# Peptides against a protein of PDB entry 6IDX, part 32

Target 1, 380 residues: chain A of PDB entry 6IDX
Amino acid sequence: KELAKLSADVTFATEFINMDGIIVLTRLVESGTKLLSHYSEMLAFTLTAFLELMDHGIVSWDMVSITFIKQIAGYVSQPMVDVSILQRSLAILESMVLNSQSLYQKIAEEITVGQLISHLQVSNQEIQTYAIALINALFLKAPEDKRQDMANAFAQKHLRSIILNHVIRGNRPIKTEMAHQLYVLQVLTFNLLEERMMTKMDPNDQAQRDIIFELRRIAFDAESDPSNAPGSGTEKRKAMYTKDYKMLGFTNHINPAMDFTQTPPGMLALDNMLYLAKVHQDTYIRIVLENSSREDKHECPFGRSAIELTKMLCEILQVGELPNEGRNDYHPMFFTHDRAFEELFGICIQLLNKTWKEMRATAEDFNKVMQVVREQITRA

## One batch from the design tools (peptide; aimed at target 1 S95)

Design b2_p15_4_s3 (made by RFdiffusion4, then SolubleMPNN; from b2_p15_4, 8 letters changed)
Fold by OpenDDE base, seed 2:
Structure b2_p15_4_s3 (fold): chain B 380 residues (1-380), chain A 15 residues (1-15)
Amino acid sequence: as target 1 above (380 residues)
Amino acid sequence: SELIKMLEETLSKEV
């Protein structure tokens, strides 16, 4: 207990480390001595002293043995561990993951996200915070190939449901530390959009062009009996599509694929448009047709608006940026749906279309409308 | 607030 308290002092820590004190603490944990297990309080103070000593950054985290990692992971995986031991064990694992890629690999083999979810179902907010912090650390340090698999495990309706029901909708005020971890999880989740945001459309890729054609089909052919496709020559068909792509509000009416070559938002804008068209078909058709039938130059260009809105949402959500330690702003809504970004896009595109009408905007006012919409989204 | 409320109403229908 006294050691744990003194270990927070840099002068004491330096002297104790110079006496190989950390090595003694690690060996005590590694030995799994029945004495430490019988005296849970002594183990909790040992782990506190170890963590406080390591937080001074004097000793590399790479000094820890695989046996030490297995003991700490064992305390997290055991169903009947003292809360104080569990809390410190989660914090030690988090620090190991954050400070060493070699320790990350070893920890990722010993602990599953499923085991950490059990620690979210408890009434202790500190345990919940450290469990989310370790999840975030594992997600942040995951190799790119494994990051999507972890994200799919986070996108598992279960983890989000547990966070929503046991953390966010809990009968207790969310503390700053928990709010920060929820913010970090949100940022890391939206950073998965970065690949699509930075993917340029290939104007020669037929499969990608078929998606743009599907947007046209949903907007204009959904009510048309397929029998009236005029079998007239390739040129007349090309001219018809140019008109339809103009009505869809693409900047390049001849080759809309060129509008998706700009990164950001690249293909992510096309993904959002296709999601809106398939999942919210009535809303999509309404927005497109209301603007396609206007003769007054007050038409809102859907295609251009969708691209610039996707870019704006990526900027607001800071897609591709690392989480900042000083921030704690999270949105509970993003924990309620698997496709929360696409749903946010679907609401914001309706807001944009409304704001365009209210402002009586023309194509020259486009940037002013986007600025007003940005202010509306950021104040909401 | 209204946008958040619309989002919460839209997203809460699936819960």
Scores: peptide ipSAE 0.032, ipTM 0.703, DockQ to the pose 0.614
OpenDDE base, seeds 1, 3, 4, 5: peptide ipSAE 0.032, 0.033, 0.033, 0.034; ipTM 0.702, 0.705, 0.697, 0.690; seeds 1, 3, 4, 5 fail the geometry check

Design b2_p15_4_s4 (made by RFdiffusion4, then SolubleMPNN; from b2_p15_4, 9 letters changed)
Fold by OpenDDE base, seed 4:
Structure b2_p15_4_s4 (fold): chain B 380 residues (1-380), chain A 15 residues (1-15)
Amino acid sequence: as target 1 above (380 residues)
Amino acid sequence: SELVQMLKETLSKEV
């Protein structure tokens, strides 16, 4: 207990480390001595002293043995552990993951997100906070492939549901520390969009071109006059599609694929448009047909608007930016839906279309409409 | 805002 308190002092820490004191603490934990395992308070103070000593940055985290990591991971994976030991063990693992990529690899082999989710299903908000902090650390330090696996897994739907039900909808006020970890998780979740946001469409990729064609099909083939049978010659068909892509509001109505070559928002805008067209087909068709039937120059260019709105949403949500240690602002609503960004897009595109009509905008007013919509979204 | 309300209503339907 005194050692744990004194370990917060940098002068004491320096002297204690110079006396190999930290090596003694690590060996005590590694040995799994019945003494430390039977005296939870003594182990909790040992782990506190270790953490406080390491937080001075005098010793590299790479000094810790695999046996030490396994012992700490063991305290987190065990179903019945003292709350004080669990808190310190989660904090040590978080610090290990954040400070060493080599330790991250070892910890990621010893601990699953499923084991950490079990620590969210408790009434103790401090345990929940440390568990989310470790999940966030693992997510932040994961290679891109593993981050995507963590995101796509049933584990993320389950994680989201557990956070929503046991943390956000809990009968207790969210503390600042938990609010920060929820903010970090939100930022890291939106950063999964960065790859798609920075992916340029290849105008020669037939599969990507087929998505644009599907947007046209969903908008116009449902209402197609049977007289426009697709059997007219290749040039008439090409001219027809050019008209359809103009009515969809693409900037390049000859080759709409060119509109998705700008990064940001790249392919993410096409993903949002396709999501809207498939999941909210009635809303999509209504927006497109309302503007395609206008001959008054007050048509809202859907394709251009969808691209610029996607870019704006990425800017507002700071997609690709690292979480800031001083922030604790999170949006509970983003934990309610698996496709929360696409749903946000679907609401904001309706707001944009409404605002365009209210302003009686023309194509020349496009940037003014986008600025008004930005202000509406940021005040929301 | 009306937007946050629409978002809450839309996102509450999946829960």
Scores: peptide ipSAE 0.040, ipTM 0.574, DockQ to the pose 0.716
OpenDDE base, seeds 1, 2, 3, 5: peptide ipSAE 0.000, 0.021, 0.036, 0.032; ipTM 0.308, 0.451, 0.550, 0.536

Design b2_p15_5 (made by RFdiffusion4)
Pose (drawn by RFdiffusion4):
Structure b2_p15_5 (pose): chain A 370 residues (1-223, 234-380), chain P 15 residues (1-15)
Amino acid sequence: KELAKLSADVTFATEFINMDGIIVLTRLVESGTKLLSHYSEMLAFTLTAFLELMDHGIVSWDMVSITFIKQIAGYVSQPMVDVSILQRSLAILESMVLNSQSLYQKIAEEITVGQLISHLQVSNQEIQTYAIALINALFLKAPEDKRQDMANAFAQKHLRSIILNHVIRGNRPIKTEMAHQLYVLQVLTFNLLEERMMTKMDPNDQAQRDIIFELRRIAFDAETEKRKAMYTKDYKMLGFTNHINPAMDFTQTPPGMLALDNMLYLAKVHQDTYIRIVLENSSREDKHECPFGRSAIELTKMLCEILQVGELPNEGRNDYHPMFFTHDRAFEELFGICIQLLNKTWKEMRATAEDFNKVMQVVREQITRA
Amino acid sequence: ASLTQAQLNALRARL
């Protein structure tokens, strides 16, 4: 108890650390008996002292043994133990992950997605905050080529709806540190879109060109003389600036292939809305048609700007858009809603092709005021 | 772009 109190003082901490005092604590956790059952209070003070001593930055986090790591991960992976032990265990794992790629790799193997998510279902906001913090730390430290798989795994176990039901709509008001972790989670989540945003279409890749052909087919085949007239104009009546080679339009980064993903999502998941938008504007040879392809690419770019895809998380922000915690595919759903808004605004302005940038500005104002 | 180690540690939860 006394050690937990004094370890926050750097003057004391240095003295204790210079006698390998941290090893006394790690050895106790590694091999001490009946710690959770008979000595939980002592164990809580031990973990408090350990974290206080390590927070002075005198020694590397890489000093910790695999045995110590496994024991701390064990306290998190178990059917919940004492709240004080769990809080400190989650905090120690977060610090290990943030401070070492080696520790991240070992910890990622010792804890499951389901175990971490289950700790969000406790009524204690600090436990919830550290659980989300550990999840954020794993995302921050995951190799670029593993982060997407991790996101899918957390999604399949319902991380989003658990946060929505147990944190955002929970009884306890969200305090500042929890709000900060929700902000960080949202930033990391939007940043999963960044690679596709910056990926150019290869116009010479037939498989990619066939995706555009399929987009056009879904809409034009819903319309016979009129259907023939649409196809004679290649992709003009789908609204692409490059009428004959629309794949070139997807070399603009941002939004790149993310725009294609959004269009395909709208066509497949919301086929009626996609067909309505395209057919209202595919036989219009007055200058008043809303160009789908050009509008979708620019809207995708605009949404990426508004939502700050690619921005790094920082210390100063605690903001988040709660509606993104209500749908597994909220970004794509937002695209669909905004493309319908864009078409409504276009018609309200009796807009022509020359008005394209003005309409996009009004849409930007509508979205950002909402 | 990426975070420095100081910036990364600044995101750590502390309660």

Design b2_p15_5_s1 (made by RFdiffusion4, then SolubleMPNN; from b2_p15_5, 7 letters changed)
Fold by OpenDDE base, seed 1:
Order: structure tokens, then C-alpha cells, then sequence
Structure b2_p15_5_s1 (fold): chain B 380 residues (1-380), chain A 15 residues (1-15)
């Protein structure tokens, strides 16, 4: 207990470390010997002292043994552990993951996100916060391949559901620390969109061009069988499609693929448009046809608007940026749906289309509409 | 909160 208090002092920490005191603490954890009636209290103070000593940055986290890691991971994975030990063990694992990629690899083998989800089902918001913090650390330090696996795992759906039901919809106010961890998790989740946001469309890729053609088909040929592969389209057919792409509001109505060559938002804009067209088909068709039937120059260019809105949403959600330590702003909506970004896009594109009409906008007002839409999204 | 039509028209005139 006194050691844990004194370990917060850098002068004491330096002297204690010089006496190999930290090695003694690590060996105490490694021994795992439950011999004493007060073992839990002693262990909790040992773990506190260890954290405080390591926080001075005098000793590398790489000094810890695999046995130590396994013991700490054991305290997190076991269902019947003292809350004080669990809290400190989560914090130690977080610090290990954040400070050492080699320790991340070892910890990621010993602990699953599923085990950490169990710690979110408790009424203790501190334990919930440390559990999310460790999940965030693991997500942040995961290689790209493992991040995608974590994203696709049933564990993420379950994680989102548990966070929504036990944290966000909990009967307790969200503390600043928890709000920060929810913000971090949100940012890290949206960073999975970065690949698509930075993927340029290849105008020569037929499969990507077929997606744009499918957008046209859904909007204008809803009853037509997709089996009508565009055979060698006569010049009349090419001219017809150019008109359709103009009515869809693409900037390059001759070759709409060119509108997706800019990054950001690259292919992510096309993904959003396709999602809207397939999942919210009636909404998509309504937006397109309402603007395509206008002869008054007040048509909202859907294609251009969808691209710029996707870019704006990426900017608002800070896609590709690291979480900022000073931010605590999280959106509960992102925990309600698996495709929350695409659903947000579908809401925001309707807002944009409404705002365009209400402003009586023309193509010259495009940037003004986007500014007003940005303000409406950020105030919502 | 979505802006009213009047507010949006006023914003268009000011921007």
C-alpha cells in the first residue's frame, strides 16, 4: 500500500527501479501463489505499484515476461476475480498494448474481445471504461488484416449491442472517461472506411462501371431484367445513357467513373450510393426521379451531392485520423446498426435533398447548400 | 433541428 503511493513519485520510482524493485513485483505476480488470506489486497497494491512505476517511462514495457502477461491476462479472463485486481489488470494490459507491439502480439493471443465484452455487462462503469479502453488499444495496434477480422467478427455486433444496451442506454450518466473511450472506439471503427475512401475508381474496370450502370438501372429501369447486358450499345444507346447519367447528377455525365477518381471519398461514395439504391430503393428512386423530372434548373445533382456528402461525412467523422485525447463526442446512432455509416449517409442525403429544395437552390448554390447541410448535421 | 424554409432562404441570401 505504501509502495503503491510512493511509486507515483518519480524520485522514489527511480531509486526503487535502481534497486531492481520492479523485478520483485513482477516475480510476485508470476508466482501466482494464493497462499495468503489477504492475497487479493496485496496483489491489487502490487499491480498499482507496478503501473505507477512503469508510467514514469524509466523501464521499457518489453521487460515483462510471458509468464507475467499470462497471469495478468488470466485475471481478466477468469469470471470470479476481485474487481480491484480486474481493473488494474485491464489497465496494465492497455498500457502493454499501447507501449509495445511485441506485447500486443502476445496479449492478442491470450485475450479475445469476447472475454472483454463480459466486462461490459457489469454495472461498474469504471470496469466498463477499462474494458473498452483495452478493446480500443487492441484495435488501434492491430495490423490491418486483424482489424478487418475484428470488424467482421460477430464479436463486433455483440460488442455494439452490449455497449448500446449496457453503457449508452444504461440508467447512469456517461462519465467523461467513458465518453472518451466511446469516441475512440467510434473513430477507430470509422477508420475501417479509410481504405475505401482512399480507393480510386479505375474508369477502365468494367466491374466498377457495372455498379454505376446498376445505379442507372435501379433509378430508371426498375422493371428491367439485369440480364440485358449492355451489348455493343449503338451510339443511340450511349447517348441515352449519357442523358441518364446527367439526370443522376454526375459531373461527368459522359463517363461517371471519373467522378470517383478523386480521393477522398473515392469508392466509398459509390458504396454509399449502391447501398442506398439496394437497401432504400424507394428513397433512392424518389430522390433521383424528383430531380430528374425538373426543368426549372433547381434539380439537385444526386451523383455530385452523394460524392461531396460522403467526403463531408468522412471529414465530420474524422475518417483516417487518430483519436484525439481531448475529445469525448460520440454518436449513439453508430451503435444501432451494422451499416451505420451508410444509414447515416441515407439520412443525410435526404436532408441535403430537402435543404436544396427549401433553399430553391441551383447548381451555383451547391457549396452554400453543402455548408448549410454540414451545419445541420453537426447540430443534430 | 432542421432549419425552417425561411431560415434556409435567409441563409441562401446571406451566403
Amino acid sequence: as target 1 above (380 residues)
Amino acid sequence: KTLSQEELLSLRARL
Scores: peptide ipSAE 0.136, ipTM 0.847, DockQ to the pose 0.015
OpenDDE base, seeds 2, 3, 4, 5: peptide ipSAE 0.007, 0.005, 0.010, 0.007; ipTM 0.507, 0.440, 0.489, 0.436; seed 2 fails the geometry check

Design b2_p15_5_s2 (made by RFdiffusion4, then SolubleMPNN; from b2_p15_5, 8 letters changed)
Fold by OpenDDE base, seed 2:
Structure b2_p15_5_s2 (fold): chain B 380 residues (1-380), chain A 15 residues (1-15)
Amino acid sequence: as target 1 above (380 residues)
Amino acid sequence: KSLSQEELLSLRVKL
C-alpha cells in the first residue's frame, strides 16, 4: 500500500527501480501464489505500484515476461470477484499494447474482444472505461489486415448494442474518461472510411459507371412507363443520359464519373449516394425529382451536393486523423446503426435540401448554403 | 429495431 503511493513520486521511483524493485514486483505477479493471507489486497497494491513505476518511462515495457503477460491476461479473462485487480490488469494491458508492438502480438493471442465485452456489462463505470480503452488500444495497434476484422467485430451489433445499453443509456452521468474512450472508438471507426475517401473513381471502369447508371435508373426509370422502346440510336441515348445526369445535379453531366475523381471524398460519395438510393429510395427519388422538375433556377444539384456534403462530413468527423487526448465529444447516433455514416449522410442531405429551399438559393449561393449546413450540423 | 430517422434526430437533440 505505501509502496503503491510512493511509486507515484519520480524520485522514489528512480531509487526503487535502481534497486531492481520493479523486477521483484513482476516476480510476485508471475509466482501466482494464492497461499498468502491477504493475497488479493497485496496483488492489487503490487499492480498499482507496477503501473505507477512504469508510467515514469524509466523502464521499457519490453522487459515484461510472457509469464507476466499470461497472468495479467488471466485476471481479465477469468471470472474474478476482485474488481480492483481487474481494473489494474486492464490498465496494464492497455499500456503494454500502446507502448510495444511485440507485447500487442502476445496480448492479442491471450485475449479476445469478446472477453472484453463481458466487462462492459458491469455496473462499474471504471471497469467499463478500462475495457473500452483496451479495445481502443488493440484497434489502434492492429495491423491493417486485422483492423478490418476487428472493425467487423465492432460492427457486430453486439458491441455497439452493449455500449449503447450499458454505457450511454446508463442511469449515471458519463465521466470525462469514459466520454474520451467513446470519442476514441468513434474516431478509430470512422478512420476505416479513409480508404474509400481517398479512392479515385476510374472513369473507364464499367462497373463503377454502372453504379452511376443505377442512380439514374432508380431516380427516373422507376416512374417511366416501359413504352419508351430502347430502339433510339446510340447518340439519342447519350443525349438522354446527359439530360438525366444534369437533372441528377452532376457537375459533369456528360461523364459524371469525373465528379468522383477528386479525393477527398472520392468513391465514398458514390457509396453514400448508392446507399441512399437503395435503402432510402423514397427519400432519394423525392429529393431528385423535386429539384429536377423546377424551372426557376432554384434547383438543388443533388450530385454536387452529395459529393461536397460527403467531403464536409469527413472534415467534421476528422476522417484519417488520430484521436486527440483533449477531446471527449462523441455522437450516440454512431452506436445505434451499423451504417451510421451513410445514415448521417441521409439525414444531412435532407437538411441541405431543406436549407437550400429556405434560402431560395441558386447555383451561385452553393458555398453559402454549404456553410449554413456546416453550422447546423456542428451545433446539433 | 433500427431507430427511425426521428429517433436518430431525437438522440442528437438530447446532446
Scores: peptide ipSAE 0.006, ipTM 0.407, DockQ to the pose 0.024
OpenDDE base, seeds 1, 3, 4, 5: peptide ipSAE 0.000, 0.006, 0.006, 0.006; ipTM 0.322, 0.421, 0.414, 0.398; seeds 1, 3, 4, 5 fail the geometry check

Design b2_p15_5_s3 (made by RFdiffusion4, then SolubleMPNN; from b2_p15_5, 7 letters changed)
Fold by OpenDDE base, seed 5:
Structure b2_p15_5_s3 (fold): chain B 380 residues (1-380), chain A 15 residues (1-15)
Amino acid sequence: as target 1 above (380 residues)
Amino acid sequence: KSLSQEELLSLRAKL
């Protein structure tokens, strides 16, 4: 207890470290000697002293043994651990993951996100906070392929549902620390969109062109049997497609693929358009047909609007940026839906179309409409 | 699954 209190002092920490004091603490954890009276209390103070000593940055985290890591991971994986030990063990693992890539690899083998999810179902907000913090650390330090797997595991409705039900919809106020961890988790999850945001469309890729054809089909041929193979493009059909791409509001109505060569938002805009067209078909058709029937220059260019809105949403959500330590603003809707970004796009594109109509906008007013829409989204 | 009408309304009420 006294050691844990003194370990917060840099002068004491330096002297204690010089006396190999950290090695003594690590050996106490490694020994796992449950035989002592008050073992749990002693261990909690030992872990506190260890954490406080390591927080001075005097000793490298790489000094810790695999046995130490296994003991700490064991405290997180066991269901009947003292809350004080569990909290400190989560914090130690977070610090290990953040400070050492070699420790990340070892910890990622010993602990699953599924085990950490169990610590979110408790009434203790501090335990929940440290569990999310460790998930965030693992997600931040994961290789790209493993981040996608973690996102898929996160996309498994369970983690989001648990956060929603046990944290966000809890009968207690969310503390600043928890709000920060929810913000971090949101940022790290939206950063998975960066690849698609930075992917240029290849105008020669037939599969990508077929998506643009599908957008056209859904908008204009929704009642026509899919049996009319897109392939027999007589010159009349090419001219018809050019008209349809103009009605869809593409900037390049001759070759809409060129509109998706700009990064950001690249292919992510096409993904959003396709999602809207397939999942919210009535909304998509309504937006397109309302604008395609206008002859008054007050048509809202859907294709251009979808691209610029996708870019704007990426900017607002800070896609590709690291989480900031001072921020705690998170969107609860992110925890309510599997495709939260695409659903946000679907809401915002309707808002854009409404705002365009209310402003009586023309193509020259496009940037003004986008500024108004940005203010509306950022005030929400 | 679409956002609940309440969640959409909550988002719209913040808008």
Scores: peptide ipSAE 0.011, ipTM 0.435, DockQ to the pose 0.022
OpenDDE base, seeds 1, 2, 3, 4: peptide ipSAE 0.010, 0.009, 0.008, 0.006; ipTM 0.524, 0.501, 0.526, 0.429; seed 2 fails the geometry check

Design b2_p15_5_s4 (made by RFdiffusion4, then SolubleMPNN; from b2_p15_5, 8 letters changed)
Fold by OpenDDE base, seed 4:
Structure b2_p15_5_s4 (fold): chain B 380 residues (1-380), chain A 15 residues (1-15)
Amino acid sequence: as target 1 above (380 residues)
Amino acid sequence: KELSQEELLSLRAKL
């Protein structure tokens, strides 16, 4: 107990570390010897002193043994551990993951996100916070392949549900520390969109062109069987498609693929359009047909609007930026749905279409509409 | 909060 308090002092920490004191603390954890009187209390203070000593940055986290890591991971994976030990163990694992890629690899083998989700189902908000912090650390330090797997896993869907029901909709005020960890998790989740946001469409890729054709088909041929292959369109059929792409509101109505060559938002805009067209087909068809039938120059160009809205949403959500330690702003909506970004797009494109109508906008007013829509989204 | 049509028209005139 006294050691744990003194370990916060840099002078004491330096001298204690110089005396190999930290090695003694690690060996106490490694021994796992439950035979000591007051073992749990002693262990809690040992872990506290260890954290405080390591927080000075004098000793590398890589000094810890695999046995130490396994013991700490064991305290997190076991259902009946003292809350004080669990809290310190979560914090130690977080620090290990953040400070060492080698330790991350070892910890990722010993602990699953599913085990950490169990610590969110408790009444202790501090435990919940440290559990999310460790999830965030694992997510941040994961290789890109594993990061996408972590995001797509059933564990992540369950994590969102548990966070929504036990943290966000809990009968307790969310503390600043928890709000920060929810913000971090949100940022890390949105950063998975960066690849698609920075992916340029290849105008020569037939598969990507077929998606644009599918958008046309859903809007104008909704009753037609997709089995009518986009075969060798006669010049009349090409001219028909050019008209349809104009009605869809693409800037390049001859070759809509060119509208997706700018990054950001690249292919992410096409993903959003396709999601809207498939999941919210009635909304999509309505937006397209209401504007495509207008001859009064007040048509809202869906294609252009969807691209610029996707870009705007990426800017608002700071896609590709690292989480800032000073921020704690999170949106509960992003925990309600697996495809929360695409659902947000679907809400915002309807808002844009409404705003365009209400402003009696023309194509010349496009930037003004986008500014108003930005203000509406950022104030919501 | 959604802006009213009048607020939106006013914004269009100011922007």
Scores: peptide ipSAE 0.032, ipTM 0.750, DockQ to the pose 0.015
OpenDDE base, seeds 1, 2, 3, 5: peptide ipSAE 0.009, 0.031, 0.020, 0.031; ipTM 0.599, 0.741, 0.586, 0.747; seed 3 fails the geometry check

Design b2_p15_6 (made by RFdiffusion4)
Pose (drawn by RFdiffusion4):
Structure b2_p15_6 (pose): chain A 370 residues (1-223, 234-380), chain P 15 residues (1-15)
Amino acid sequence: KELAKLSADVTFATEFINMDGIIVLTRLVESGTKLLSHYSEMLAFTLTAFLELMDHGIVSWDMVSITFIKQIAGYVSQPMVDVSILQRSLAILESMVLNSQSLYQKIAEEITVGQLISHLQVSNQEIQTYAIALINALFLKAPEDKRQDMANAFAQKHLRSIILNHVIRGNRPIKTEMAHQLYVLQVLTFNLLEERMMTKMDPNDQAQRDIIFELRRIAFDAETEKRKAMYTKDYKMLGFTNHINPAMDFTQTPPGMLALDNMLYLAKVHQDTYIRIVLENSSREDKHECPFGRSAIELTKMLCEILQVGELPNEGRNDYHPMFFTHDRAFEELFGICIQLLNKTWKEMRATAEDFNKVMQVVREQITRA
Amino acid sequence: SRAKELYEELVSEAE
């Protein structure tokens, strides 16, 4: 108890650390008997002292043994134990992950997505905060080529709806540190879109060109003389600036292939809305048609700007958009809503092709004021 | 020092 009190003082901590005092604590956790059942209070003070001593930055986090890591991960992976032990255990794991790629790899193997998510279902906000913090730390430290798989795994076990039901709509008001973790989670989530945003279409890749052909087919085949007239104009009546080679329009980064993903999502998941928008504007040979392809690409870019896809998380922000915690595909759903808004605003302005940038500005103002 | 004393007491108890 006394050690937990004094270890926050650097003057004391240095003395104790210089006698390998941290090893006394790690050895106790590694091999001490009946710690959770008979000595939980002692164990809580031990973990408090350990974290306080490590927070002085005198020794590397890489000093910890695999046995110590496993034991701490064990306290998190078990059907919940004492709240004080769990809080400190989650905090120790977060610090290990943030401070070492090696520790991240070992910890990622010792804890499951389901175990971490289950700790969000406790009524204690600090436990919830550290759970989200550990999840954020795993995302931050995951190799670029593994982060997407991790997001899918967390999504399949309902991380989003658990956060919505147990944190955002929970009884306890969200305090500053929890709000910060939600902000970090949202930033990391949007940043999963960044690679596709910056990926150019390969116009010479037939498979990619066939995606655009499919997009056009879904809409034009919903319309016979009128259908034929649409196809004779290649992709003009789908609204692409490059009428003959629309794949070239997707070489603009941002938004790149993310724009294509959004269009395909709208066509497949919301086929009626996609067909309505395209057919209202595919036979319009007055200058008043709203160009779907050009509008979708620019809107995708605009949404990426508004939502700050690619921005790094920072210490000064605690903001988040709660509606993104209400749908698994909220970004794509937002695209669909905004493309309908864009078409409504276009018609309200009796807009022509020359008005394209003005309409996009009004849409930007509509979205950002909402 | 008080840190030395605590270190010795904790090692003795662990033994």

Design b2_p15_6_s1 (made by RFdiffusion4, then SolubleMPNN; from b2_p15_6, 8 letters changed)
Fold by OpenDDE base, seed 1:
Structure b2_p15_6_s1 (fold): chain B 380 residues (1-380), chain A 15 residues (1-15)
Amino acid sequence: as target 1 above (380 residues)
Amino acid sequence: SKAEELIKKLKEELE
């Protein structure tokens, strides 16, 4: 207890560390002494002292042994651990992950996201916060391949469900610390879209061109038999498709693939459009047909709007940026659906279409409409 | 020093 208090003082910490005192502390934890296992308070103070000493940044986190990591991970994995030990163990693991890539690799082998999700099912918001903080640290420090795997895993769906039900829809107000961790998790989740956001469409890729053709088919041929294979189109069919792509509101109505060569938002815009067309087909068809039937120059260009809206959403959500300290703005909607970004796009494109009509906008007003829509999205 | 005293006590608990 005295050590835990004194360890917050930099002068004491420096002297204690210079005398290899921190090595002695780690060895006490590593030994699993019956004393520490039987007296939760002593272990809690030992872990507090260790954290306070390490927080001075005098010693590298890489000095920590694998045995120490296993002991700390063991405390987190035990179903009946004292709350005080659990809290400190989660904080230690978070600090290890954040400060050392080598320690991240070792911790990622010892702890699963599934084990951390169990700590979210408790009523203690502090434990929930530390558990999410550790999940965020693991997600932040994961290699890109592992990060994508973590996002696609059943564990991520379960994590969102548990956060929604036990944290966001909980009977307690969300504290600033929890709100920050939810913000961080949201940012890290949306950063998975960066690859698609930075992927240029290849105008020569037939598979990608077939997606654009599918958008046309869904909008205009929804009642007509899919039997007209796109490849056998006579010059008259090409001219027909050019008209359809103009009605879809592409900037390059001759070759819509060119509209997706700019990054950001690249292929992510096409993914959003295809999702809207397949999952919300009635909404998609309504938006496209309502604007395609207008001859008064007040048509909302869907294709252009979808691309610029996707770019705007990426900017608002800071896709590809690291989480900022001090921010705590999170959107509960992102925890309600597996494809929350595409669902947000579907809501925002309807808002854009509505705003365009209300403003009686023309193509010259496009940027002004986008500014108004940005303000509406950021206020919601 | 206080640090030395505490380290000594911690070492005694390791034994």
Scores: peptide ipSAE 0.246, ipTM 0.876, DockQ to the pose 0.856
OpenDDE base, seeds 2, 3, 4, 5: peptide ipSAE 0.239, 0.244, 0.244, 0.243; ipTM 0.874, 0.876, 0.875, 0.876

